# Peptides against a protein of PDB entry 4U39, part 57

Target 1, 302 residues: chain A of PDB entry 4U39
Amino acid sequence: SIKVIGVGGGGNNAVNRMIENEVQGVEYIAVNTDAQALNLSKAEVKMQIGAKLTRGLGAGANPEVGKKAAEESKEQIEEALKGADMVFVTAGMGGGTGTGAAPVIAQIAKDLGALTVGVVTRPFTFEGRKRQLQAAGGISAMKEAVDTLIVIPNDRILEIVDKNTPMLEAFREADNVLRQGVQGISDLIATPGLINLDFADVKTIMSNKGSALMGIGIATGENRAAEAAKKAISSPLLEAAIDGAQGVLMNITGGTNLSLYEVQEAADIVASASDQDVNMIFGSVINENLKDEIVVTVIATG

## One batch from the design tools (peptide; aimed at target 1 L188 N257)

Design b2_p24_5_s3 (made by RFdiffusion4, then SolubleMPNN; from b2_p24_5, 9 letters changed)
Fold by OpenDDE base, seed 1:
Structure b2_p24_5_s3 (fold): chain B 302 residues (1-302), chain A 24 residues (1-24)
Amino acid sequence: as target 1 above (302 residues)
Amino acid sequence: ARKIVDATSPEDRKIMEEATAKRE
């Protein structure tokens, strides 16, 4: 089974976005210290952590409170994660609950033998230096607790949105990028009847790989597949080129007019931009809502 | 050597095959 755990406000917003986009084949768990915020989750499983410590009032933007809250609720977290083959831990780093609790939850998942993937955001620079410093500590702790960590630099999202984009829309885009990171992987694994994909192949690409890079490309028109692939491998979200990547996960999502030729063209572009000995898993997904758009998501590991 | 795995579902593959045939 695949479990997605949203941790704290940012993680739970991402989980809500995943549910709204009908990400299939995953179980959703919302974790928070704030009981009121937790009630707004769309997840089937809602877990309040640190009830004794916080009394449901949240972590007060203190990562140490978030950490202690997860430690207090360890047994409950273990029970919720039991039997998972894969666990996604999603959070916005820089806050109290997400920053502190996400590494603890990730470690619990890993100790249970699940393939543990972190998908987290760095705060925007405008959120202030304190959040950046807290996020750095949380990311460092996540690296030790996960098999693969995807870190989304929120400031790079500002390069792909309009300059006049309101702050609220920038946060929504961050939630969407978190969704794309989880969905891009989960769609490859959760799909029934895959003859060619062994979960062992996913483990080979993702187990003990440390930090992963994520790129997204969107295009329309006659060359949309090639353009989307090129945008993904040159995405502002990528902190480096993927030419040295030993592992690549690629998702190609399009409408009902997505052709095999377009999928192959996109896959060939990404493979050609990767290491000569790359282990690559790609999947094409039909989403009727995309109409004439193609979305390419690339996750590079190693 | 490169190892490339196509993890496309049979259902989505069928849709893409139909879309391909319409463009030929």
Scores: peptide ipSAE 0.518, ipTM 0.925, DockQ to the pose 0.811
OpenDDE base, seeds 2, 3, 4, 5: peptide ipSAE 0.512, 0.395, 0.511, 0.512; ipTM 0.923, 0.853, 0.923, 0.925

Design b2_p24_5_s4 (made by RFdiffusion4, then SolubleMPNN; from b2_p24_5, 14 letters changed)
Fold by OpenDDE base, seed 2:
Structure b2_p24_5_s4 (fold): chain B 302 residues (1-302), chain A 24 residues (1-24)
Amino acid sequence: as target 1 above (302 residues)
Amino acid sequence: ARKIVDATKEEDLEIMRKATEKLE
């Protein structure tokens, strides 16, 4: 089974976005120290952590409170994650609960023998230096606790959105990018396409790989596969070029008119932009909501 | 095999479109 665990406010917003987008083949768990925020989760499983420590009032933007809250609730987290083959841990880093609890939860998942993938955001620069420093500490702790850690730099989302984009929309976009990071992987396993991957394929690419970057591209028209692939490998979300990646996981999603030729063309472009010795796997997904669009998601590891 | 229909919302696709258009 695949489980997605949203940790704290940002992680739970991302999980809500995943549920709203009907990301299939996954079980959702919402974790928070704030009981009121947790009640707003759409997840089937809702877990309040650190009930004794926080009394449901949240972590007060303190990562140490988030950490201790997860430690207090370790047995409950273990039971919720039990039997998962794969666990996604999603969080907005820089806050209290997400930053502190996500590494603890990830370690629990890893210790249970699940393929553990972190999908986390760095805070926007405008959230202030304190959040950036807290996020850096949380990301470092996540890196040790996961098989692969996808880090989304929120400041790069501002390069994507209009300059006049309200702060609230920038956060919604961060939630959407978190969704894409999870869905781009989970769909390869759970969703039938033209080229299906099994869990063993994904495990080979993602097991003990450390930090990863994600790129996304969308295109239409005759060269849509090539254009989407080029956009994905040049995505602002990539803090570094993919040419140094040891592993690449690629998702090519299209409508019912997606061809095997287009899938191969997109894969060849990503492979050509990667190291010669790159271990690349790719899958395809059919999304009937995509008309003439192709979406390419690239996850570069190593 | 349940056809898992990716139910990507149009709003999320529009965000993706805007994201990629600025790179051109």
Scores: peptide ipSAE 0.019, ipTM 0.485, DockQ to the pose 0.038
OpenDDE base, seeds 1, 3, 4, 5: peptide ipSAE 0.015, 0.018, 0.000, 0.000; ipTM 0.445, 0.455, 0.319, 0.294; seeds 1, 3, 4 fail the geometry check

Design b2_p24_6 (made by RFdiffusion4)
Pose (drawn by RFdiffusion4):
Structure b2_p24_6 (pose): chain A 294 residues (1-190, 197-206, 209-302), chain P 24 residues (1-24)
Amino acid sequence: SIKVIGVGGGGNNAVNRMIENEVQGVEYIAVNTDAQALNLSKAEVKMQIGAKLTRGLGAGANPEVGKKAAEESKEQIEEALKGADMVFVTAGMGGGTGTGAAPVIAQIAKDLGALTVGVVTRPFTFEGRKRQLQAAGGISAMKEAVDTLIVIPNDRILEIVDKNTPMLEAFREADNVLRQGVQGISDLIALDFADVKTIMKGSALMGIGIATGENRAAEAAKKAISSPLLEAAIDGAQGVLMNITGGTNLSLYEVQEAADIVASASDQDVNMIFGSVINENLKDEIVVTVIATG
Amino acid sequence: LAENFVIFAHSVEELREKLEELAE
């Protein structure tokens, strides 16, 4: 019983993307103060929060509103979260609802005893000062409210995509990366949560590599461990979760080869949760998701 | 070919051993 909660617009898209990618084994909850944007969520559960406060008009990039909105809907949220063994709280930080509400929601989930993993994007630098400041204040609050907070620095999306990809695609990739963050774990729970719980505090950074071809598992792993999303050296990690996903042509040769690359870059006595998952919708593509905690 | 699995390990050595067991 793992629930992925998209909070605000940032999470709304990630949840959409997750659903779009048919990520299995999770119950999705899209939570928004913005009734219009919420009605775009492909989530079966659409929770409008702050209905009294925002009247479906959203938080206006005011985290305080997203917070008061979440506090207003404190009871509606717990009801939706009860029974969750694990709650992914996925949101965009810098906003109002995502920045405000996610900590309230993730804290509720944490109090509910669920393994609360918040997976958020820090706004692109270009989103400006307000976005940066609010997320920083927001990411700071997400850390206090989750067991593990995987923070995806959107600015690093721009190092990854072609220098000329339009902004719209840059935001889109941030959504996918958020989805890639949650799927990278949720695919490994579809198992004693104390395992993953022992891996889940402090902040967490993740990396992703995608590759195709003859030497792809290593190409993917190398790209994953060196990825711009992954800002710090993995040898600094106390715990590392590795996810290898490929087509039905995923071989153990490829799997271990990538595991060896991720492992050698991690500390030797590191705790590790490692999985490889077959995605029939993949052909020659392989995706390594690496999440380091410490 | 690989199957879906998840391994928990406390060291790289333990991970390599569990991967060799699966390859066997």

Design b2_p24_6_s2 (made by RFdiffusion4, then SolubleMPNN; from b2_p24_6, 8 letters changed)
Fold by OpenDDE base, seed 1:
Structure b2_p24_6_s2 (fold): chain B 302 residues (1-302), chain A 24 residues (1-24)
Amino acid sequence: as target 1 above (302 residues)
Amino acid sequence: MAKNFVIVAKSKEELRKKLEELKS
């Protein structure tokens, strides 16, 4: 089983976006210290952590409170994660709950023997230095607690969106990128179809790989596959080229009109940008909600 | 129409080969 845990406000917003986009084959767990925020979650499983510590009032932007809250609720977290083969831990770093609790939750997942993948954001520079410093500490703790950590630099999202994009939309885009990171991987495992993927192969690429980079490309039109692939490998979200990666996960998602030719074209572009001896998992996924769009997600590990 | 599929490859050559096999 695959479980996705949203931790804190940002993580739970991402989980809500995943549910709204009908990410299939995963169980959703919402974790928060704020009981009111938790009630807004669309997840089937809602877990309030640190009820004694916080009284449901949240972590007050203090990561230590988030950490202690997760520690208080360790047994509940263990129970919720029990039997998972894979656990995604998603959070917005820099806040109290996400920053503090996500590493604890990730460690619990790892200790249970699940392949543990962190998908987290760094705060925007405009959120201030304090959040950036808190995020750095949380990311460091996540790196030790997960098999693979995808860190989304929110400032790079500003390079993808219009310069006039309102702050609220930038946060929504960050939530969407978190969704894409989780979905890009989960669809490769959980999507019904000709899946010639052993979970062992996923473990080989993702287990104990540390930090991973993610690129996303979206395009429409006649050359949409090539354009999407080129955008993915040159994505501002990629802090480095994928040519040095030991492993690459690639997902091509399109509508019902996605052709095999388009899939091959996109795959060739990503493969050409990758190391010759790279371990690759390549998936093609049909999403009926995509009309003319192709989405290429590339995750580079190692 | 492309189907849902996953390919595991240890090299570019293997990937290309497996993709070609999907055409058949």
Scores: peptide ipSAE 0.388, ipTM 0.881, DockQ to the pose 0.896
OpenDDE base, seeds 2, 3, 4, 5: peptide ipSAE 0.346, 0.372, 0.383, 0.342; ipTM 0.862, 0.875, 0.878, 0.863; seeds 3, 4, 5 fail the geometry check

Design b2_p24_6_s3 (made by RFdiffusion4, then SolubleMPNN; from b2_p24_6, 8 letters changed)
Fold by OpenDDE base, seed 3:
Structure b2_p24_6_s3 (fold): chain B 302 residues (1-302), chain A 24 residues (1-24)
Amino acid sequence: as target 1 above (302 residues)
Amino acid sequence: MAKNFVIVAKSKEELRKKLAELAS
């Protein structure tokens, strides 16, 4: 089974966005120290952590409280994760709960033998230096606790949205990028295909790879596949080129009109930007909710 | 019309080969 755990406010918002976008084949768990915020989760499983420590009042933007809250609730987290083959841990770094608890939860998942993937955000620069410093500590801890860590630099999201985008919309976009990171991988595994993906192949590409880079491209029109692929490999979310990556996961998602030619064209672009000996998982997914859009997600590991 | 599928490849060449096989 695949489990997605949203940790803290940002993680829970991302999980809500995943549910709203009907990400299939995954179980959702919302984790928070704030009981009121947790109640707003759409996840089937809601877990309040650190109930004794925080009394449901949240972590007060203190990562140490988030960490201790997860430690307090370790047995509950273990039970919720038991039997998972893969665990996605998603969080917004820089806050209390997400920053502190996500690494603990990730370590629990890893210790249970699940392939553990972190998908987290760095805070926007405008959220202040304190959040950036807290996020750096949380990301460092997360890197040690996961098999693969995708870090989304929120400031780079500002490069892909309109300059007039309200701050609230920038946060929504961050939640959406977290969704895309999880969905880009989970769809490759959980979507029924003509060719079954062996989970062993996923493990080969994602196990103990450390930091991964993610690029996303979206396009419409006649050259949409090529444009989406080019956008993905040149995405502002990529802190480096994918040419040195040992592993690449590529997902192309389109509507019912997605052609094999478009799939091949997109795949060729991504492959051409990758190392010759790259281990690649390439998936084509039909999403009936997409009309004329193609979405290409590229995750580069190693 | 493309269908749902996943290809695992250890190289660009293998990827192209497997994609071509799907097109046949």
Scores: peptide ipSAE 0.395, ipTM 0.883, DockQ to the pose 0.914
OpenDDE base, seeds 1, 2, 4, 5: peptide ipSAE 0.377, 0.356, 0.388, 0.355; ipTM 0.876, 0.867, 0.881, 0.868

Design b2_p24_6_s4 (made by RFdiffusion4, then SolubleMPNN; from b2_p24_6, 8 letters changed)
Fold by OpenDDE base, seed 4:
Structure b2_p24_6_s4 (fold): chain B 302 residues (1-302), chain A 24 residues (1-24)
Amino acid sequence: as target 1 above (302 residues)
Amino acid sequence: MAKNFVIVAKSKAELREKLAELAS
């Protein structure tokens, strides 16, 4: 089974976006120290952590409170994650709960033997230096607690959205990028029509790989597949080129009109940008909610 | 028309081969 656990406000917003986008084949868990915020989650499983410590009033933007809250609730977290083959831990770093609790939850998942993938954001620079410093500590702790860590630099999202984008929409886009990171991987595992994919192959590419990079490309029109693939490999979200990656996960998602030619064209572009001996998982996914759009997600590991 | 599928490849050459097989 695949479990997605959203930790704190940012993680729970991302999980809500995943549910709204009907990401299939995963179980959703919402975790928070704030009981009121947790009640707004759309997740099937809602877990309040640190009830004794915080009394449901949240972590007060203190990562140490988030950490202690997860430690207090360790047994409940273990029970919720038990039997998972794969666990996605998603959070916005820089806050109290997400920054402090996500590494603890990730370690619990890893100790249970699940393939543990972190998908987290760095705060925007405008959120202030305190959040950046707290996020750096949380990311460092996540790196030790997960098999693969995707870190999304929110400032890079500002390069792919309109300059007049309201702050609220920038946060929504961050939630969407978190969704795309999780869905890009989960669709490769949970979507029907797997050809020669064993979960062992996923483990080979993702186990103990440390930091991973993610690129996303979206396009429409006659050359949409090539455009989307080119955008993905040159995405501002990529902190480096993918040519040095030991592993690549690629997802191409389109509507019912997605052709095999388009899939091949996109795959060839990503493969051409990758190392000759790269281990690759490549998936084609049909999403009936997509009309003329193609979405290419590339995750580079190692 | 493409369907849902996943390919695992250890090289670009293997990926191209497996994609070609799907097209045949």
Scores: peptide ipSAE 0.381, ipTM 0.877, DockQ to the pose 0.898
OpenDDE base, seeds 1, 2, 3, 5: peptide ipSAE 0.368, 0.335, 0.377, 0.332; ipTM 0.872, 0.857, 0.876, 0.859

Design b2_p24_7 (made by RFdiffusion4)
Pose (drawn by RFdiffusion4):
Structure b2_p24_7 (pose): chain A 294 residues (1-190, 197-206, 209-302), chain P 24 residues (1-24)
Amino acid sequence: SIKVIGVGGGGNNAVNRMIENEVQGVEYIAVNTDAQALNLSKAEVKMQIGAKLTRGLGAGANPEVGKKAAEESKEQIEEALKGADMVFVTAGMGGGTGTGAAPVIAQIAKDLGALTVGVVTRPFTFEGRKRQLQAAGGISAMKEAVDTLIVIPNDRILEIVDKNTPMLEAFREADNVLRQGVQGISDLIALDFADVKTIMKGSALMGIGIATGENRAAEAAKKAISSPLLEAAIDGAQGVLMNITGGTNLSLYEVQEAADIVASASDQDVNMIFGSVINENLKDEIVVTVIATG
Amino acid sequence: LDRSLMTENLVLVGTASEVLSALE
């Protein structure tokens, strides 16, 4: 019983993307102050929060509103989250709802005893000072409210995509990366949560590599461990979760080869949750998701 | 390394050396 909660617009898209990618084994909850944007969520559960406060008009990039909105819907949220063994709280930080509400929601989930993993994007630098400041204040709050907070620096999306990909695609990739963050874990729980719990505090950074071809598992792992999303050296990690995903042509040669690359770059005595998942919708593509905690 | 194809999903939990040993 793992629930992925998209909070605000940032999470709304990630949840959509997760659903679009048919990520299995999770119950999705899209939570928004913005009734219009919420009605775009492909989530079966659409929770409008702050209906009294925002009248479906959203938080206006005011985290305080997203917070008060979440606090107003404190009871509606717990009801939706009760029974969750694990709650992914996925949101865009810098906003109002995502920045405000996610900590409230993630804290509720944490109090509910669920393994609360917040997976959020820090706004692109270009989103400006407000976005940066609010997320920073927001990411700070997400840390206090989750067991593990995987923070995806959107600015690093721009190093990854072609220098000329339009902004719209840059935001889109941030959504996918958020989805890639949650799927990277949720695919490994579809298992004693104390395992993953022992891996879940402090902040967490993740990396992803995608590769195709003859030497792809290594290409993917190398790209994953060196990825711009992954800002710090993995040898600094106390715990590392590794997810390898490929087509039905995923061989153990490829799997361990990528595991060896991720392992050698990690501390020797590191705790590790490793999985490889077959995605029939993949052909020659292989995706390594690496999440380091410490 | 084993060159066989996977038939199912694999999840390992342990130290890096234990994970690699399990893969071997």

Design b2_p24_7_s1 (made by RFdiffusion4, then SolubleMPNN; from b2_p24_7 with R3K M6L A16K S17D S21A E24R)
Fold by OpenDDE base, seed 1:
Structure b2_p24_7_s1 (fold): chain B 302 residues (1-302), chain A 24 residues (1-24)
Amino acid sequence: as target 1 above (302 residues)
Amino acid sequence: LDKSLLTENLVLVGTKDEVLAALR
């Protein structure tokens, strides 16, 4: 089974966005120290952590409170994650609960033998230096606790949105990018393809790979596949080129009009930008909710 | 590759060359 665990406010917003977009083949768990915020989760499983420590009032933007809250609730987290083959841990780093609890939850998942993937955001620069410093500490702790850690630099989202984009919409876009990171991987595993992806192959590419980078490209029109692929490999979200990656996961998602030619064209572009010795997982997914849009997601590992 | 519509999800795993060869 695949489990997605949203940790704290940002993680739970991302999980809500995943549920709203009907990400299939995954079980959702919402974790928070704030009981009121947790009640707003759409996840089937809702877990309040650190009930004794916080009394449901949240972590007060303190990562140490988030950490201790997860430690207090370790047995409950273990039971919720039990039997998972893969665990996605999603969080907005820089806050109290997400920053502190996500590494603890990730370690619990890893200790249970699940392939543990972190999908986290760095805070925007406008959220202040304190959040950036807290996020850096949390990301460092996540690296030790996961098999693969996708880090989304929120400031790079500002390069792909309009300059007049309200702050609230920038956060919604961060939630959407978190969704795309989880969905881009989960769709490859959870959706039956023409070729059975052995979960062992996913483990080979994602186990103990450390930090990963994600690029996203979206396009419409006659050259949409090529344009989406070019945008993905040149995405502002990629802090480095994919040509040095040991592993590449590529997902091409389109509507019912997605052609094999478009899939090939996009694959050729991403492969041409990748190292010759790269291990690649390639997936194409039909999403009936997409009209004339193609979405290419590239995750570079190693 | 046939200009046919993708009727099913496709998942390929392998080296770059193996993946590209499977798409041809």
Scores: peptide ipSAE 0.338, ipTM 0.836, DockQ to the pose 0.868
OpenDDE base, seeds 2, 3, 4, 5: peptide ipSAE 0.325, 0.319, 0.333, 0.329; ipTM 0.828, 0.827, 0.832, 0.829; seed 3 fails the geometry check

Design b2_p24_7_s2 (made by RFdiffusion4, then SolubleMPNN; from b2_p24_7, 7 letters changed)
Fold by OpenDDE base, seed 1:
Structure b2_p24_7_s2 (fold): chain B 302 residues (1-302), chain A 24 residues (1-24)
Amino acid sequence: as target 1 above (302 residues)
Amino acid sequence: LDKSLLKENLVLVGTKQEVLDALR
């Protein structure tokens, strides 16, 4: 089974966005120290951590409280993650619960033998230096606790949205990018295809790869596949080119009008930007909720 | 590849060349 665990406010917002977008083939778990915030989760499984430590009042933006809260609730987390083949741990780094608890939860998942993938955000610069420093510590701890860590630099989201985008919409876009990172991988595994992906192949490409970069491209029109692929490989979310990556995961998602030609065009572009010796997972997915849009997600590992 | 619509999801795993060859 595939489990997605949202940790703290940002992680739970991302999980809510996944549920709203009907991400298939995954089980959702919401984890928080704040009981009121947790009640707003759409996840089937809701877990309050650190009930003794925090009394449900949250972590007070302190990562050490988030860490201790997860440690207090270790047995409950183990039981909730038991039997998972893959665990996505999603969080907004820089806060108390997400920053502190996500690494602990990731380690629990890994110790249970699950392929553990972190999908996390760095805070926006406008959230202040304290959050950036806390996020750096949390990301470092996540890197040790996961097989693959996708880090989304929120400041780069500002390059893909209108300059007049309200702060609230920038956070919503961060939640959406977290969704796209999880969905881009989960759809490759959970969605039946012409060729069934062996979970062993996913493990080979994602196990012990450390940090990964994600690019996203969206386009419409006659050249939408090529345009989306070009946008993905040149995405502001990519802190580096996909050239030099040991592994590349590519997902192309389109509506019912997605053609094999479009799939090939997008694949050729991403492959051309990748090393010759790269291990690739390529997936094409039909999403009936997409009209004339194509979404290309590229994840570079190694 | 035929300009035909994708009828089902496709997942390919392999080297870059293997993936590209499978899409031809």
Scores: peptide ipSAE 0.358, ipTM 0.835, DockQ to the pose 0.876
OpenDDE base, seeds 2, 3, 4, 5: peptide ipSAE 0.324, 0.334, 0.340, 0.316; ipTM 0.822, 0.827, 0.827, 0.819; seed 2 fails the geometry check

Design b2_p24_7_s3 (made by RFdiffusion4, then SolubleMPNN; from b2_p24_7, 7 letters changed)
Fold by OpenDDE base, seed 2:
Structure b2_p24_7_s3 (fold): chain B 302 residues (1-302), chain A 24 residues (1-24)
Amino acid sequence: as target 1 above (302 residues)
Amino acid sequence: RDKSLLKENLVLVGTAQEVLDALR
């Protein structure tokens, strides 16, 4: 089974976005120290952590409170994660609960023998220096606790949105990028295809790989596949080229009008930008909710 | 241009070259 655990406000917003976009084949778990915020989750499983420590009032933007809250609730977290083959831990770094609890939860998942993938954001620069420093500590702790860590630099999201985008919409876009990171991987595993991906192959590419980078490209029109692929490999979210990666996960998602030619064209662009001997997982997914859009997601590991 | 629609989801695993060869 695949479990997605959203930790704190940002993680739970991302999980809500995943549920709203009908990401299938995964179980959703919402974790928070704030009981009121947790009630807004759409997840089937809702877990309040640190009830004794915080009394449901949240972590007060203190990562140490988030950490202790997860430690207090360890047995409950273990029970919720038990039997998972794969666990996605999603959080917004820089806050109290997400920054402190996500590494603890990730370690619990890893200790249970699940393939543990972190998908987290760095805060925007406008959220202030304190959040950036807290996020750096949380990301460092996540690296030690996961098999693969995808870090989304929120400031780079500002390069792919309109300059007049309100702050609230920038956070929604961050939630959407978190969704795309989880869905780009989960769809490869959970969605039945012509060729079943062996979970062993996923483990080979993602186990103990450390940090990963993600690129996203979206396009429409006659050359949409090539444009989406080019945007993905040159994405502002990629802090480095995919050249030199030890592993590449590529997902091409389109509507019912997605052609094999478009899939081939997009794959050729991404593979040509990668090392010839790179271990690649390639997936194409039909999403009926996509009209004329193609979405290419590239995750570079190692 | 093979305008054949992708009828089902496709997943391929291998080297970048093997993936490309499998798609051809």
Scores: peptide ipSAE 0.404, ipTM 0.859, DockQ to the pose 0.845
OpenDDE base, seeds 1, 3, 4, 5: peptide ipSAE 0.396, 0.406, 0.388, 0.401; ipTM 0.856, 0.859, 0.850, 0.855; seed 3 fails the geometry check

